# Peptides against a protein of PDB entry 1EMU: the designs that were tried, part 30

Target 1, 132 residues: chain A of PDB entry 1EMU
Amino acid sequence: PPYLKWAESLHSLLDDQDGISLFRTFLKQEGCADLLDFWFACTGFRKLEPCDSNEEKRLKLARAIYRKYILDNNGIVSRQTKPATKSFIKGCIMKQLIDPAMFDQAQTEIQATMEENTYPSFLKSDIYLEYT

## One batch from the design tools (peptide; aimed at target 1 F40 G44 K68)

Design b2_p23_2_s2 (made by RFdiffusion4, then SolubleMPNN; from b2_p23_2, 10 letters changed)
Fold by OpenDDE base, seed 2:
Structure b2_p23_2_s2 (fold): chain B 132 residues (1-132), chain A 23 residues (1-23)
Amino acid sequence: as target 1 above (132 residues)
Amino acid sequence: SEARDQISEEVIEKLLKEEEEEE
C-alpha cells in the first residue's frame, strides 16, 4: 500500500494526495504548515514558463511568496532559511529579475528541514500510525 | 505527480488572490 512508500521517502509522501493531506494535518497541529505550503508554492512557481504574457503574473507571484514566507521574521520558513538565501531572493524581487529557479535554494533548505524534523515526527505520529 | 501538480497550482492561485486583495 502507498503508506509504506511514504515511510521510505518524503518524495513519495509528497507525490500522494492522501499522504499530502495527512502530512499537512500533522504540520498544522505542530504549527508549521507553512513549510509545506512554501514548498508547493516554489514548485508551482518554477513550473510557470517565462514569456511576455506571464511576466506580470510571475512577478506578482514571486512578490507574494517573498512577502508571505521570507519577509516575516517570525515565520517558520524565515527561521529555517539562511540569511544569504533570503537576501538573494530580495535582490531578485527588487531588480525584477524573476528567474524560474530563484526559489530553488530556499526550497532545498525547507525540504531539508522537513526531512530532518517534521517528516520523521510524522511517521511516529498518531495520524500516520492510525492510518496504517 | 498529478497530486503535486494540482496542489501546487492551488497554492499559487491562493497566493495570487491574497496579493491582489492587499493591493
Scores: peptide ipSAE 0.728, ipTM 0.944, DockQ to the pose 0.849
OpenDDE base, seeds 1, 3, 4, 5: peptide ipSAE 0.726, 0.727, 0.727, 0.728; ipTM 0.944, 0.944, 0.944, 0.944; seeds 3, 5 fail the geometry check

Design b2_p23_2_s3 (made by RFdiffusion4, then SolubleMPNN; from b2_p23_2, 12 letters changed)
Fold by OpenDDE base, seed 1:
Structure b2_p23_2_s3 (fold): chain B 132 residues (1-132), chain A 23 residues (1-23)
Amino acid sequence: as target 1 above (132 residues)
Amino acid sequence: SEALEQTSEEIIEELLKEEEEEE
């Protein structure tokens, strides 16, 4: 069953609608849903093709991600990303150099945070266990 | 996966909506 795959890897969990929903619910209870939302935002951003028609959209989205998750020093994403990573993103925004990969390092760091703590905890949670 | 792609798209749309509301 799908829930067994979720325990095999975080990637498998995030490839499943039910998995995403349950995990996000768990993260909300833990006060760290922004980790997952940021991760998905980065994924979506990277998939946007850099072209003339998407330039404005990509810039706006990059700014939105930056303002919501990186700039907020009290946010969990900001606390779980390295200063150098945040500085790089800020630089991209200020210079309006919006490369599709500009959030990759931050996404990696946030993914590591989830892998180390919240994902394992989810697999031990009542939410997951009741689903199994 | 489709679920991952759809979720990403939804979050992006929400972010863009929030950005527009702030301006």
Scores: peptide ipSAE 0.705, ipTM 0.941, DockQ to the pose 0.870
OpenDDE base, seeds 2, 3, 4, 5: peptide ipSAE 0.704, 0.704, 0.704, 0.705; ipTM 0.941, 0.940, 0.941, 0.941; seeds 4, 5 fail the geometry check

Design b2_p23_2_s4 (made by RFdiffusion4, then SolubleMPNN; from b2_p23_2, 9 letters changed)
Fold by OpenDDE base, seed 5:
Parts: sequence; C-alpha cells; structure tokens
Structure b2_p23_2_s4 (fold): chain B 132 residues (1-132), chain A 23 residues (1-23)
Amino acid sequence: as target 1 above (132 residues)
Amino acid sequence: SAALEAESERVIEELLKEEEEEE
C-alpha cells in the first residue's frame, strides 16, 4: 500500500495526495506547515518557463514567496535557511533577476530540514501510525 | 506526480492571490 512507500522516502510521500494531506496536518500541529508550502511553491515556481508573457507573473510570484517565507524572520522557513541563501534571493528580487532556479538552494535546505526532522517525526506520529 | 503538480499549482495560486491583495 502507498503508506509503505511513504516510509521509504519523503518524495514518495509528497507524490501522493493522501500523503500530502496527512503530512500537512501533522506539520500544522507542529507549527511548521510553512516548510511544506514553501517547498511546493518553489517546485511550482521552477516549472514556470520564463517568457515575455509571464514575466510579470513570475516576478509577482517570486515576490510573494520572498515576502511570505524569507522576509519573515520569525518564520520557520527563514530560520531554517542560511543567511547567504536568503540574501541571494533578496538580491534577485531587488534586481528583478528572476531565474527559474533562484529558489533551488532554499528549497534544498528546507527539504533537508524536513528529511532530518519533521519527516521522521511524522512516521512516528499518531497520524501516520493510525493511518496504517 | 499528478498530486505533486496539483499541490504546487494550488500553493502558487494562493500566493499570487495574497500578493495581489497586498498590491
């Protein structure tokens, strides 16, 4: 069953609608759902191919991601990303240099945080165990 | 996966909506 795959990798968990839902619920209880939302935001952002017609949209989205997750010093995403990474993102926003990969490093760092902390905890949580 | 893509799109749409409200 899918829940067994969820225990094998975070990627498998995030590839499943039910997995995402349960993991999000768990993260909300832990006060760190922003980790997951940021991760998905970065994934979606990277998929938007730059072109003349969507330049404004991409800039707006980049700004939104920056303001919500990076600029908030009290946010968990900000706390779990390196200062240099945040500075780089800020620079991109200020310069309006919106490369599809501009959030890749931040996403990597947040993914590592989830892999090392929240994901293992999820697998030991009542939410997951009761589902199995 | 389809689920991953759908969730990414959902999150992006919400972010854009929030950004528009702040403009």
Scores: peptide ipSAE 0.751, ipTM 0.947, DockQ to the pose 0.904
OpenDDE base, seeds 1, 2, 3, 4: peptide ipSAE 0.751, 0.750, 0.750, 0.751; ipTM 0.947, 0.947, 0.947, 0.947

Design b2_p23_3 (made by RFdiffusion4)
Pose (drawn by RFdiffusion4):
Formats: structure tokens, C-alpha cells, sequence
Structure b2_p23_3 (pose): chain A 132 residues (1-132), chain P 23 residues (1-23)
């Protein structure tokens, strides 16, 4: 059963659309869906190849991710990401040196944040328990 | 399922790009 696999690892949960939908509904109700959206945004950004034809799209996307999740140090993703990590990201944006992996460290920190609090809470939530 | 997960990722990226154009 897919719902049982979700309890075995966050990666199993985020590899199943039903799991992602349920988890995001939980996060939305807890006021922190940005954690999951950012996690997927980093993955989406990284899979774009660093070729000339993608340069403009990648810069715009890197800025968008930075503006929404990294810029104001008040949003939940910004609050859960380390200062040095955000500093590096800002540098990449300003220098326009955006490597595909530039958000990796921040993604890892957001991933650990979900594994540490919201993911366990989700597995004990009414939404999950009802679904199962 | 993999196609749906990728489509979800793309929908986040497209939303971010639309928000950036509004500036």
C-alpha cells in the first residue's frame, strides 16, 4: 500500500502524487506549504541544463526562487535556512553565476526541517490517519 | 505517477516565473 511506504521515508512520500497532495494539504493547514513548494522548486531548477538557450529562463527562475523564499528573512523557508547558506545564494544571484546546484544546500536544510517536524506530524495527523 | 509529479514541479516553476513577470 502506497500510504504505508510514505511512513518509511520522506522520499517515498514525495515520490507519490497522492502523497504529495495530502502532505501539502497538511502543510497548508499548518501555514507552511512553502517548505514543500521550495523543495520542489529547487529540484525543478537544478534539472534545467546550463546551456545558452536556457540562460535567460534560468536566471529569471533563480531570481524568482530567491525573491519568494530567500529574500525577506521572515518567510518560513528563509527562517529555516542558515545565514551563510542564504549569503551564498544571494551572491550567485547578484553575480549572475547560477550553477544548477546553487540551491542544493538550502534544499537540504529545508528537507531536514520537514523530516524533523512537519513530516512526523503529518504521519500522526488526522488527514493521514483518515486517508489510511 | 512520475509524469504527475513532474507536472506538479512544472506548475510550481511556472507560478514562480509568472510572479516574477508581475514585477
Amino acid sequence: as target 1 above (132 residues)
Amino acid sequence: NEEKVEAYTQSILDTLLEEEDEL

Design b2_p23_3_s1 (made by RFdiffusion4, then SolubleMPNN; from b2_p23_3, 13 letters changed)
Fold by OpenDDE base, seed 2:
Structure b2_p23_3_s1 (fold): chain B 132 residues (1-132), chain A 23 residues (1-23)
Amino acid sequence: as target 1 above (132 residues)
Amino acid sequence: NKEEVEKLIEEIMEELLKEEEEE
């Protein structure tokens, strides 16, 4: 069953709608749902291929991600990303140099946070165990 | 299930854009 695959890797969990739903519910209870939302936002942003027709959209989306998750010093995403990473993102926004990969390092750092902390805790949670 | 995950990603992006427009 899929729930067994979820315990084998975070990647398997995040490729399954039901797994994502349960994990997000758990993260909300822990006050850190922003980790997952940011991770998916970065994935979606990277998939947007630059072109003349979506330049404004990509810039707006990049600014939105930056202001919601990076600029907020009290947010968990900001606390779990390195200063140099946040500075790089800020630089891209200020210069309006919006490369599809501009959030890659931040996404990697947030993924590591989930792997080391929230994902293992989720597998021990009542939410997951009751589902099994 | 890939399509469902892609839909979720799109929803997250749309909400971010909506918030940006309202600021």
Scores: peptide ipSAE 0.639, ipTM 0.927, DockQ to the pose 0.814
OpenDDE base, seeds 1, 3, 4, 5: peptide ipSAE 0.629, 0.633, 0.637, 0.638; ipTM 0.925, 0.926, 0.926, 0.926

Design b2_p23_3_s2 (made by RFdiffusion4, then SolubleMPNN; from b2_p23_3, 12 letters changed)
Fold by OpenDDE base, seed 2:
Structure b2_p23_3_s2 (fold): chain B 132 residues (1-132), chain A 23 residues (1-23)
Amino acid sequence: as target 1 above (132 residues)
Amino acid sequence: NKAAVEALIEKIMEELLEEEEEE
């Protein structure tokens, strides 16, 4: 069953809509749902191919991600990303150099945070155990 | 299931864009 695959890897969990729903519910209870939302935002952003027709849209989206998750010093994403990573993103925004990979390092760092803390805790949570 | 996950990602991005436009 899918829930067994979720316990094998975080990637399997995040590739399943039911797994995502349960995990996000758990993260909200822990006050850190932004970790997951940011991770998915980065994934979606990277998939947007640069072209003349979506240049403004990509810039707006990049700014939105930056302002919501990186610039907020009280946010968990900001607290779990390295200063150099945040500085690089800020630089891209200020220079309007919006490369599809500009959030890759930040996404990697947030993924590591989930792997080390929230994901293992989720597998021990009542939410997951009651589902199994 | 892949389509459902993709739809979720699109929703997240759309909400971010909406918030940016409101600022």
Scores: peptide ipSAE 0.660, ipTM 0.929, DockQ to the pose 0.851
OpenDDE base, seeds 1, 3, 4, 5: peptide ipSAE 0.657, 0.658, 0.659, 0.656; ipTM 0.928, 0.929, 0.929, 0.929

Design b2_p23_3_s3 (made by RFdiffusion4, then SolubleMPNN; from b2_p23_3, 12 letters changed)
Fold by OpenDDE base, seed 5:
Structure b2_p23_3_s3 (fold): chain B 132 residues (1-132), chain A 23 residues (1-23)
Amino acid sequence: as target 1 above (132 residues)
Amino acid sequence: NKAAVEALIEEIMEKLLKEEEEL
């Protein structure tokens, strides 16, 4: 069953709608749902191919991600990303150099945070165990 | 399932854009 795959890898968990829902519920209880939302926002952003018609949209989305997750010094995402990474993102926004990969490093760092902390905790949580 | 996940991602992005427009 899918829940067994969720325990094998975070990737498997994040590829499953039900898995995502349960994991997000858990993260929300832990006050760190932003980790997951940011991760997916980065994924979505990277998939947007730059072109003349969507340049404004991409810029707005990049700014939104930056303001919500990076600029907020009290946020979990900001606390779990390196200063150099945040500075790079800020630079991209200020210079309006919106490369599809501009959030890749931040996404990697947040993924590592989930892998090392919240994901293992989720697998030990009542939410997951009661589902199985 | 992949389509469902993609829909979730799209929803997250749409919410972000909406919030940005309101700032």
Scores: peptide ipSAE 0.696, ipTM 0.942, DockQ to the pose 0.816
OpenDDE base, seeds 1, 2, 3, 4: peptide ipSAE 0.690, 0.695, 0.694, 0.695; ipTM 0.941, 0.942, 0.942, 0.942

Design b2_p23_3_s4 (made by RFdiffusion4, then SolubleMPNN; from b2_p23_3, 12 letters changed)
Fold by OpenDDE base, seed 4:
Structure b2_p23_3_s4 (fold): chain B 132 residues (1-132), chain A 23 residues (1-23)
Amino acid sequence: as target 1 above (132 residues)
Amino acid sequence: NKEKIEAFIEKIMEELLEEEEKE
């Protein structure tokens, strides 16, 4: 069953809508749902191909991601990203150099945080175990 | 499943854009 694949890798969990839903519920209880939301925001952002028609949209979205997750010093995403990474993102925003990969390093760092902490905890949680 | 995930991502991005427009 799919829930067994979820235990094999975080990738498998995040590639299943049911898995995502359960994991997000768990993260909300832990006060760290922003980790997952940020991760998917970065994924969605990267998929937007730069062109004249979506330049403004991409800039707005980049600023939104930056303001919500990076600039907020009290946020878990900000706390789990390195200062140099946040500084780079800020620079991109200020210079309006909005490369599709501008959040890649931050996404990687947040992914590592999930891999090392919240994902293992999820697999031990009542939410996951009761689902199995 | 893939379509549902894509919709989930789009919803996140739309909410972000909506929040940005309010500021």
Scores: peptide ipSAE 0.697, ipTM 0.942, DockQ to the pose 0.856
OpenDDE base, seeds 1, 2, 3, 5: peptide ipSAE 0.696, 0.693, 0.690, 0.695; ipTM 0.942, 0.942, 0.941, 0.942

Design b2_p23_4 (made by RFdiffusion4)
Pose (drawn by RFdiffusion4):
Structure b2_p23_4 (pose): chain A 132 residues (1-132), chain P 23 residues (1-23)
Amino acid sequence: as target 1 above (132 residues)
Amino acid sequence: GEATDNEAERVVEELLAEEEDLE
């Protein structure tokens, strides 16, 4: 059963659309869906190839992710990401040197944040328990 | 996997729309 696999690893949960939808609903109700959206945004950004034809799209996307999740140090993703990590990201944006992996460290930190609090809480939540 | 890739693409497209509206 897919719902049982979700309890075995966060990667299993995020590899199933039903799991992602349920988990995002839980996060939305807890006021922190940005954690999951950012996690997927980093993955989406990284898979874009660094060729000339994608340059403009990638810069706009890197700026968008930075503006929404990294810029103001008050949002949940910004609060859960390290200062040096955000400093590096800002540098990449300003220099316009956006490597596909530039958000990897921030993504790892956000991933650990979900594994540490919201993911375990989700597995003990009414939403999950009802679904199962 | 496929679900992860589709979800990532959806979020990217949503962020690009927001950034274009802001511009």

Design b2_p23_4_s1 (made by RFdiffusion4, then SolubleMPNN; from b2_p23_4, 11 letters changed)
Fold by OpenDDE base, seed 1:
Structure b2_p23_4_s1 (fold): chain B 132 residues (1-132), chain A 23 residues (1-23)
Amino acid sequence: as target 1 above (132 residues)
Amino acid sequence: SEALEKTSEEVVEKLLEEEEEEE
């Protein structure tokens, strides 16, 4: 069953709509749902290919991600990303150099945070266990 | 996966909407 695959890898969990929903519910209870939302935001951003028609949208989205998750010093994403990573993103925004990969390092760091802490905890949670 | 892609798109759209509301 799918829930067994979820225990094999975080990626498998995030490839399943039910898995995403349950994991997000768990993260909300832990006060760290922004980790997952940021991760998905980065994924969605990277998917937008640079072109004339997407330029304004991509810039706006990059700014939105930056302001919501990186600039907010009280946010969990900001606390779980390295200063150099945040500085790089800020630089991209200020210079309007919006490369599809500009959030990759931040996404990697947030993914590592989930892999090390929240994902293992989720697999031990009542939410997951009751689903199994 | 489709779920991952769809969720990513939804998150992006919500962020863009929120950005417009703040402006």
Scores: peptide ipSAE 0.754, ipTM 0.945, DockQ to the pose 0.909
OpenDDE base, seeds 2, 3, 4, 5: peptide ipSAE 0.753, 0.753, 0.754, 0.753; ipTM 0.945, 0.945, 0.945, 0.945

Design b2_p23_4_s2 (made by RFdiffusion4, then SolubleMPNN; from b2_p23_4, 10 letters changed)
Fold by OpenDDE base, seed 1:
Structure b2_p23_4_s2 (fold): chain B 132 residues (1-132), chain A 23 residues (1-23)
Amino acid sequence: as target 1 above (132 residues)
Amino acid sequence: SAALDEESERIVEKLLEEEEEEE
């Protein structure tokens, strides 16, 4: 069953609608749902192919991600990303150099945070266990 | 997967909407 795959990897969990829903519920209880939202935001951003028609949208989205998750010093994403990573993103925004990979390092760091802490805890949570 | 793609798109759209509301 799918829930067994969720225990095999975080990617498998995030590749399932039910898995995403349950994990989000868990993260909300832990006060760290922004980790997941940021991860998906980065994924969605990277999928937007650079072209003339997407330029404004991509810039706006990059700014939105930056302002919501990186610039907010009280946010969990900001606390779980390295200063150099945040500085790089800021630089991209200020220079309007919006490369599809500009959030990759930040996404990696947030993914590592989930892998090391929230994902293992989720697999031990009542939310997951009751689903199994 | 479709689930991952759809969730990514949903989050992106939500962010864009929020950004527009702040402007």
Scores: peptide ipSAE 0.757, ipTM 0.948, DockQ to the pose 0.928
OpenDDE base, seeds 2, 3, 4, 5: peptide ipSAE 0.755, 0.755, 0.755, 0.755; ipTM 0.948, 0.948, 0.948, 0.948

Design b2_p23_4_s3 (made by RFdiffusion4, then SolubleMPNN; from b2_p23_4, 9 letters changed)
Fold by OpenDDE base, seed 1:
Structure b2_p23_4_s3 (fold): chain B 132 residues (1-132), chain A 23 residues (1-23)
Amino acid sequence: as target 1 above (132 residues)
Amino acid sequence: SEALERESEKVVEELLEEEEEEE
């Protein structure tokens, strides 16, 4: 069953609609749902190909991600990303150099945070165990 | 996967909506 694959990798969990829902519910209870939302935001952003028609949309999205997750020093995403990573993103925003990969390092760091803490905890949670 | 792609798009759209409301 799919829930067994969820225990094998975080990516398998996030490839499943039910897995995403359960994991998000767990993260909300832990007060760290922003980790997952940021991860999905980065994924969605990277998929937007640079072109004249997407320029405004990509810039707006980059600014939105920056303001919500990076600029907020009290946010969990900001606390779990390295200063150099946040500085790089800020630079991209200020210079309006919006490369599709500009959030890749931050996404990697947030993914590592989930892999090391919230994902293992989820697999031990009542939410997951009751589902199995 | 389709689920991952769909969720990513939803999150992106929500962020864009919030950004527009703040402008």
Scores: peptide ipSAE 0.753, ipTM 0.944, DockQ to the pose 0.876
OpenDDE base, seeds 2, 3, 4, 5: peptide ipSAE 0.750, 0.751, 0.752, 0.752; ipTM 0.944, 0.944, 0.944, 0.944; seed 3 fails the geometry check

Design b2_p23_4_s4 (made by RFdiffusion4, then SolubleMPNN; from b2_p23_4, 11 letters changed)
Fold by OpenDDE base, seed 1:
Structure b2_p23_4_s4 (fold): chain B 132 residues (1-132), chain A 23 residues (1-23)
Amino acid sequence: as target 1 above (132 residues)
Amino acid sequence: SEALEKTSEEVVEKLLEEEEKEE
């Protein structure tokens, strides 16, 4: 069953709509749902190919991600990303150099945070266990 | 996966909507 695959890898969990929903519910209870939302935001951003028609949208989205998750010093994403990573993103925004990969390092760091802490905890949570 | 892609798109759209409201 799918829930067994979820325990095999975080990626498998995030490839399943039910898995995403349950994991997000768990993260909300832990006060760290922004980790997942940021991760998905980065994924969605990277998917947008640079072109004339997407330029304004991509810039706006990059700014939105930056302001919501990186600039907010009280946010969990900001606390779980390295200063150099945040500085790089800020630089991209200020210079309007919006490369599809500009959030990759930040996404990697947030993914590592989930892999090391929240994902394992989720697999031990009542939410997951009751689903199994 | 489709779920991952769809969720990513939804998150992006929500962020853009929020950004627009702040402007």
Scores: peptide ipSAE 0.757, ipTM 0.948, DockQ to the pose 0.911
OpenDDE base, seeds 2, 3, 4, 5: peptide ipSAE 0.755, 0.755, 0.756, 0.756; ipTM 0.947, 0.947, 0.948, 0.948

Design b2_p23_5 (made by RFdiffusion4)
Pose (drawn by RFdiffusion4):
Structure b2_p23_5 (pose): chain A 132 residues (1-132), chain P 23 residues (1-23)
Amino acid sequence: as target 1 above (132 residues)
Amino acid sequence: STATDEEAERVTEELLEEEEEFE
């Protein structure tokens, strides 16, 4: 059963659309869906190839991720990401040197944040328990 | 996997639309 696999690893949960939808609903109700959206945004950004034809799209996308999740140090993703990590990201944006992996460290920190609090809480939530 | 890729692409396209509106 897919719902049982979700309890075995966060990666199993985020590899199933039903799991993602349920988990995002839980996060939305807890006021922190940005954690999951950012996690997927980093993955989406990284898979874009660093060729000339994608340069403009990648810069715009890197700036969008930075503006929404990294810029103001008050949003949940910004609050859960380290200062040096955000500093590096800002540098990449300003220098326009955006490597595909530039958000990897921030993604790892956000991933650990979900594994540490919201993911376990989700597995004990009414939403999950009802679904199962 | 397919679910992860499609979800990542959806979120990135949504962010691009927000950035274009902001500009």

Design b2_p23_5_s1 (made by RFdiffusion4, then SolubleMPNN; from b2_p23_5, 9 letters changed)
Fold by OpenDDE base, seed 1:
Structure b2_p23_5_s1 (fold): chain B 132 residues (1-132), chain A 23 residues (1-23)
Amino acid sequence: as target 1 above (132 residues)
Amino acid sequence: SKALEETSEKVVEELLKEEEEEE
């Protein structure tokens, strides 16, 4: 069953709509749903290919991600990303150099945070266990 | 996966809406 695949990897969990929903619910209870939302935001951003028609949209999205998750010093994403990573993103925003990969390092760091802490905890949670 | 892609798209759209509302 799908829930067994979820225990094999975080990627498998995030490839399943039910898995995403349950995991996000768990993260909300832990006060760290922003980790997952940021991760998905980065994924969605990277998918937008640079072109004339997407330029304004991509810039707005990059700014939105930056302001919501990186600039907020009280946010969990900001606390779980390295200063150099945040500085790089800020630089991209200020220079309007919006490369599809500009959030990759931050996404990697947030993914590592989930892999090391929240994902394992989720697999031990009542939410997951009751689903199995 | 489809679920991952759709979720990403939804998150992006919500961020853009929030950004627009702040302007």
Scores: peptide ipSAE 0.750, ipTM 0.945, DockQ to the pose 0.861
OpenDDE base, seeds 2, 3, 4, 5: peptide ipSAE 0.749, 0.749, 0.749, 0.748; ipTM 0.945, 0.945, 0.945, 0.945

Design b2_p23_5_s2 (made by RFdiffusion4, then SolubleMPNN; from b2_p23_5, 10 letters changed)
Fold by OpenDDE base, seed 5:
Structure b2_p23_5_s2 (fold): chain B 132 residues (1-132), chain A 23 residues (1-23)
Amino acid sequence: as target 1 above (132 residues)
Amino acid sequence: SEALEQTSEEVVEELLKEEEEEE
């Protein structure tokens, strides 16, 4: 069953709608759902190819991600990303240099946080265990 | 996966909506 694959990798968990739903519910209870939302935001952002028609949309999205997750010093995403990474993102926003990969490092750091902490905890949670 | 892609799109759309409301 799919839940066994969820225990094998975080990626497998996030490839499943039920897995995403359960994991997000768990993260909300832990007060850290922003980790997952940020991760998905970065994924979606990277898929938007730079072109004349997408320029405004991409800039707006980048600003939204920055303001919601990076600029908030009290947010879990901000606390789990390195100062240099946040500084780089800020620079991109200020200079309006919106490269598709501008959030890659931050996404990597947040993914590592989930891999090391919340994902293992999820696999030990009542939410996951009761589902199995 | 389709689930991952769809979720990403939903998150993006929500962020854009929120950004437009702040403008």
Scores: peptide ipSAE 0.749, ipTM 0.945, DockQ to the pose 0.873
OpenDDE base, seeds 1, 2, 3, 4: peptide ipSAE 0.749, 0.748, 0.747, 0.748; ipTM 0.945, 0.945, 0.945, 0.945

Design b2_p23_5_s3 (made by RFdiffusion4, then SolubleMPNN; from b2_p23_5, 9 letters changed)
Fold by OpenDDE base, seed 5:
Structure b2_p23_5_s3 (fold): chain B 132 residues (1-132), chain A 23 residues (1-23)
Amino acid sequence: as target 1 above (132 residues)
Amino acid sequence: SSALEEESEKVVEKLLEEEEKEE
């Protein structure tokens, strides 16, 4: 069953609607759901190809991601990203240099946080165990 | 599309809606 694949990799968990739902519920209880939403936001952002028609949309999205997750010093995403990474993102926003890969490093750092902490904890949680 | 892609799009759309309200 799919839940066995969820235990094999975080990617498998995040590629399943039920997996996403359960994991988000768990993260909300832990006060760190922003980790997951930021990760998905970065994925969605990177998918948008830079072109004249997408310029405004991409800039708005980049600003939204920055303001919601990076600028908030008390947020879990901000606390789990390196100062240099946040500074780079800020620079991109200020200079309006919106490269598709501008959030890649931050996404990597947040993914590492999930891999090392919340994902393993999820697999030991009542939410996951009761589902299995 | 995969569940991952669909969720990503959903999150993006929500963020854009929130950003428009702040503008």
Scores: peptide ipSAE 0.755, ipTM 0.946, DockQ to the pose 0.799
OpenDDE base, seeds 1, 2, 3, 4: peptide ipSAE 0.755, 0.755, 0.754, 0.755; ipTM 0.946, 0.946, 0.946, 0.946; seed 1 fails the geometry check

Design b2_p23_5_s4 (made by RFdiffusion4, then SolubleMPNN; from b2_p23_5, 8 letters changed)
Fold by OpenDDE base, seed 1:
Structure b2_p23_5_s4 (fold): chain B 132 residues (1-132), chain A 23 residues (1-23)
Amino acid sequence: as target 1 above (132 residues)
Amino acid sequence: SEALERESERVVEELLKEEEEEE
C-alpha cells in the first residue's frame, strides 16, 4: 500500500495526494505547515520556464515567496534557512534577476529540516499510524 | 507525480492571489 512507500522517503510521501494531506495536517498541528508550502512553492516556481509571456508572472511569484517566507524573520522558513541563502534571494529580487534556480538552495535547506525533524515525527504520529 | 505537480500549482496560485491582494 502507498503508506509503506511514504515511510521509505519524503519524496514518496509528497508524490501522493493522501500523503500530502496527512502530512500537512500534521505540520499544521506542529505549527510548521509553512515548510511544506514553501517547498511546493519553490517546486512550482522552478517549473515556470523563463519566456516573455512568463516574465511578469515569475517576478510576481518570486516576490510573493520572498515576502511571505524569507522576509518574515519570525517565520519558520526564515529561521530554518541560512543568512547567506536569504541574502542571495534578496539580491535576486532587488536586481530583478529571476533565475529558475534562485530558490534551490533554500528549498534544499527546508527539505533537510523536514527530513531531519518533522518527517520522522510524522511517521510516529497518530495521524500516520491510524491511517496504516 | 500528478499529485506533487497539482499541489505545487495550487500553492503557486494561492501565493499569486495573495500578492495581488496585498498590492
Scores: peptide ipSAE 0.768, ipTM 0.950, DockQ to the pose 0.879
OpenDDE base, seeds 2, 3, 4, 5: peptide ipSAE 0.766, 0.766, 0.768, 0.768; ipTM 0.949, 0.949, 0.949, 0.949; seed 4 fails the geometry check

Design b2_p23_6 (made by RFdiffusion4)
Pose (drawn by RFdiffusion4):
Structure b2_p23_6 (pose): chain A 132 residues (1-132), chain P 23 residues (1-23)
Amino acid sequence: as target 1 above (132 residues)
Amino acid sequence: SKEDEELIFQNIKEQTGVTLPVD
């Protein structure tokens, strides 16, 4: 059963659309869906190839992710990401040197944040328990 | 901004196939 696999690893949960949808509903109710959105945004950004034809799209996307999740140090993703990590990201944006992996460290930190609090809480939530 | 969100979510869908239940 897919719902049982979700309890075995966060990666299993995020590899199943039903799991993602349920988990995001939980996060939305807890006021922190940005954690998941950001996690997927980093993955999406990284899969774009660094060729000339994608250059403009990638720069706009990197700036968008930076502006929404990294810029103001008050949003949940910004609060859960390290200062040096955000500093590096800002540098990449300003220098316009955006490697596909530039958000990897921030993504890892956000991933650990979900594994540490919201993911376990989700597995003990009414939403999950009802679904199962 | 709204344009930023549209770009992020569009790129997530195109590159990962994931549909996030956003408003």

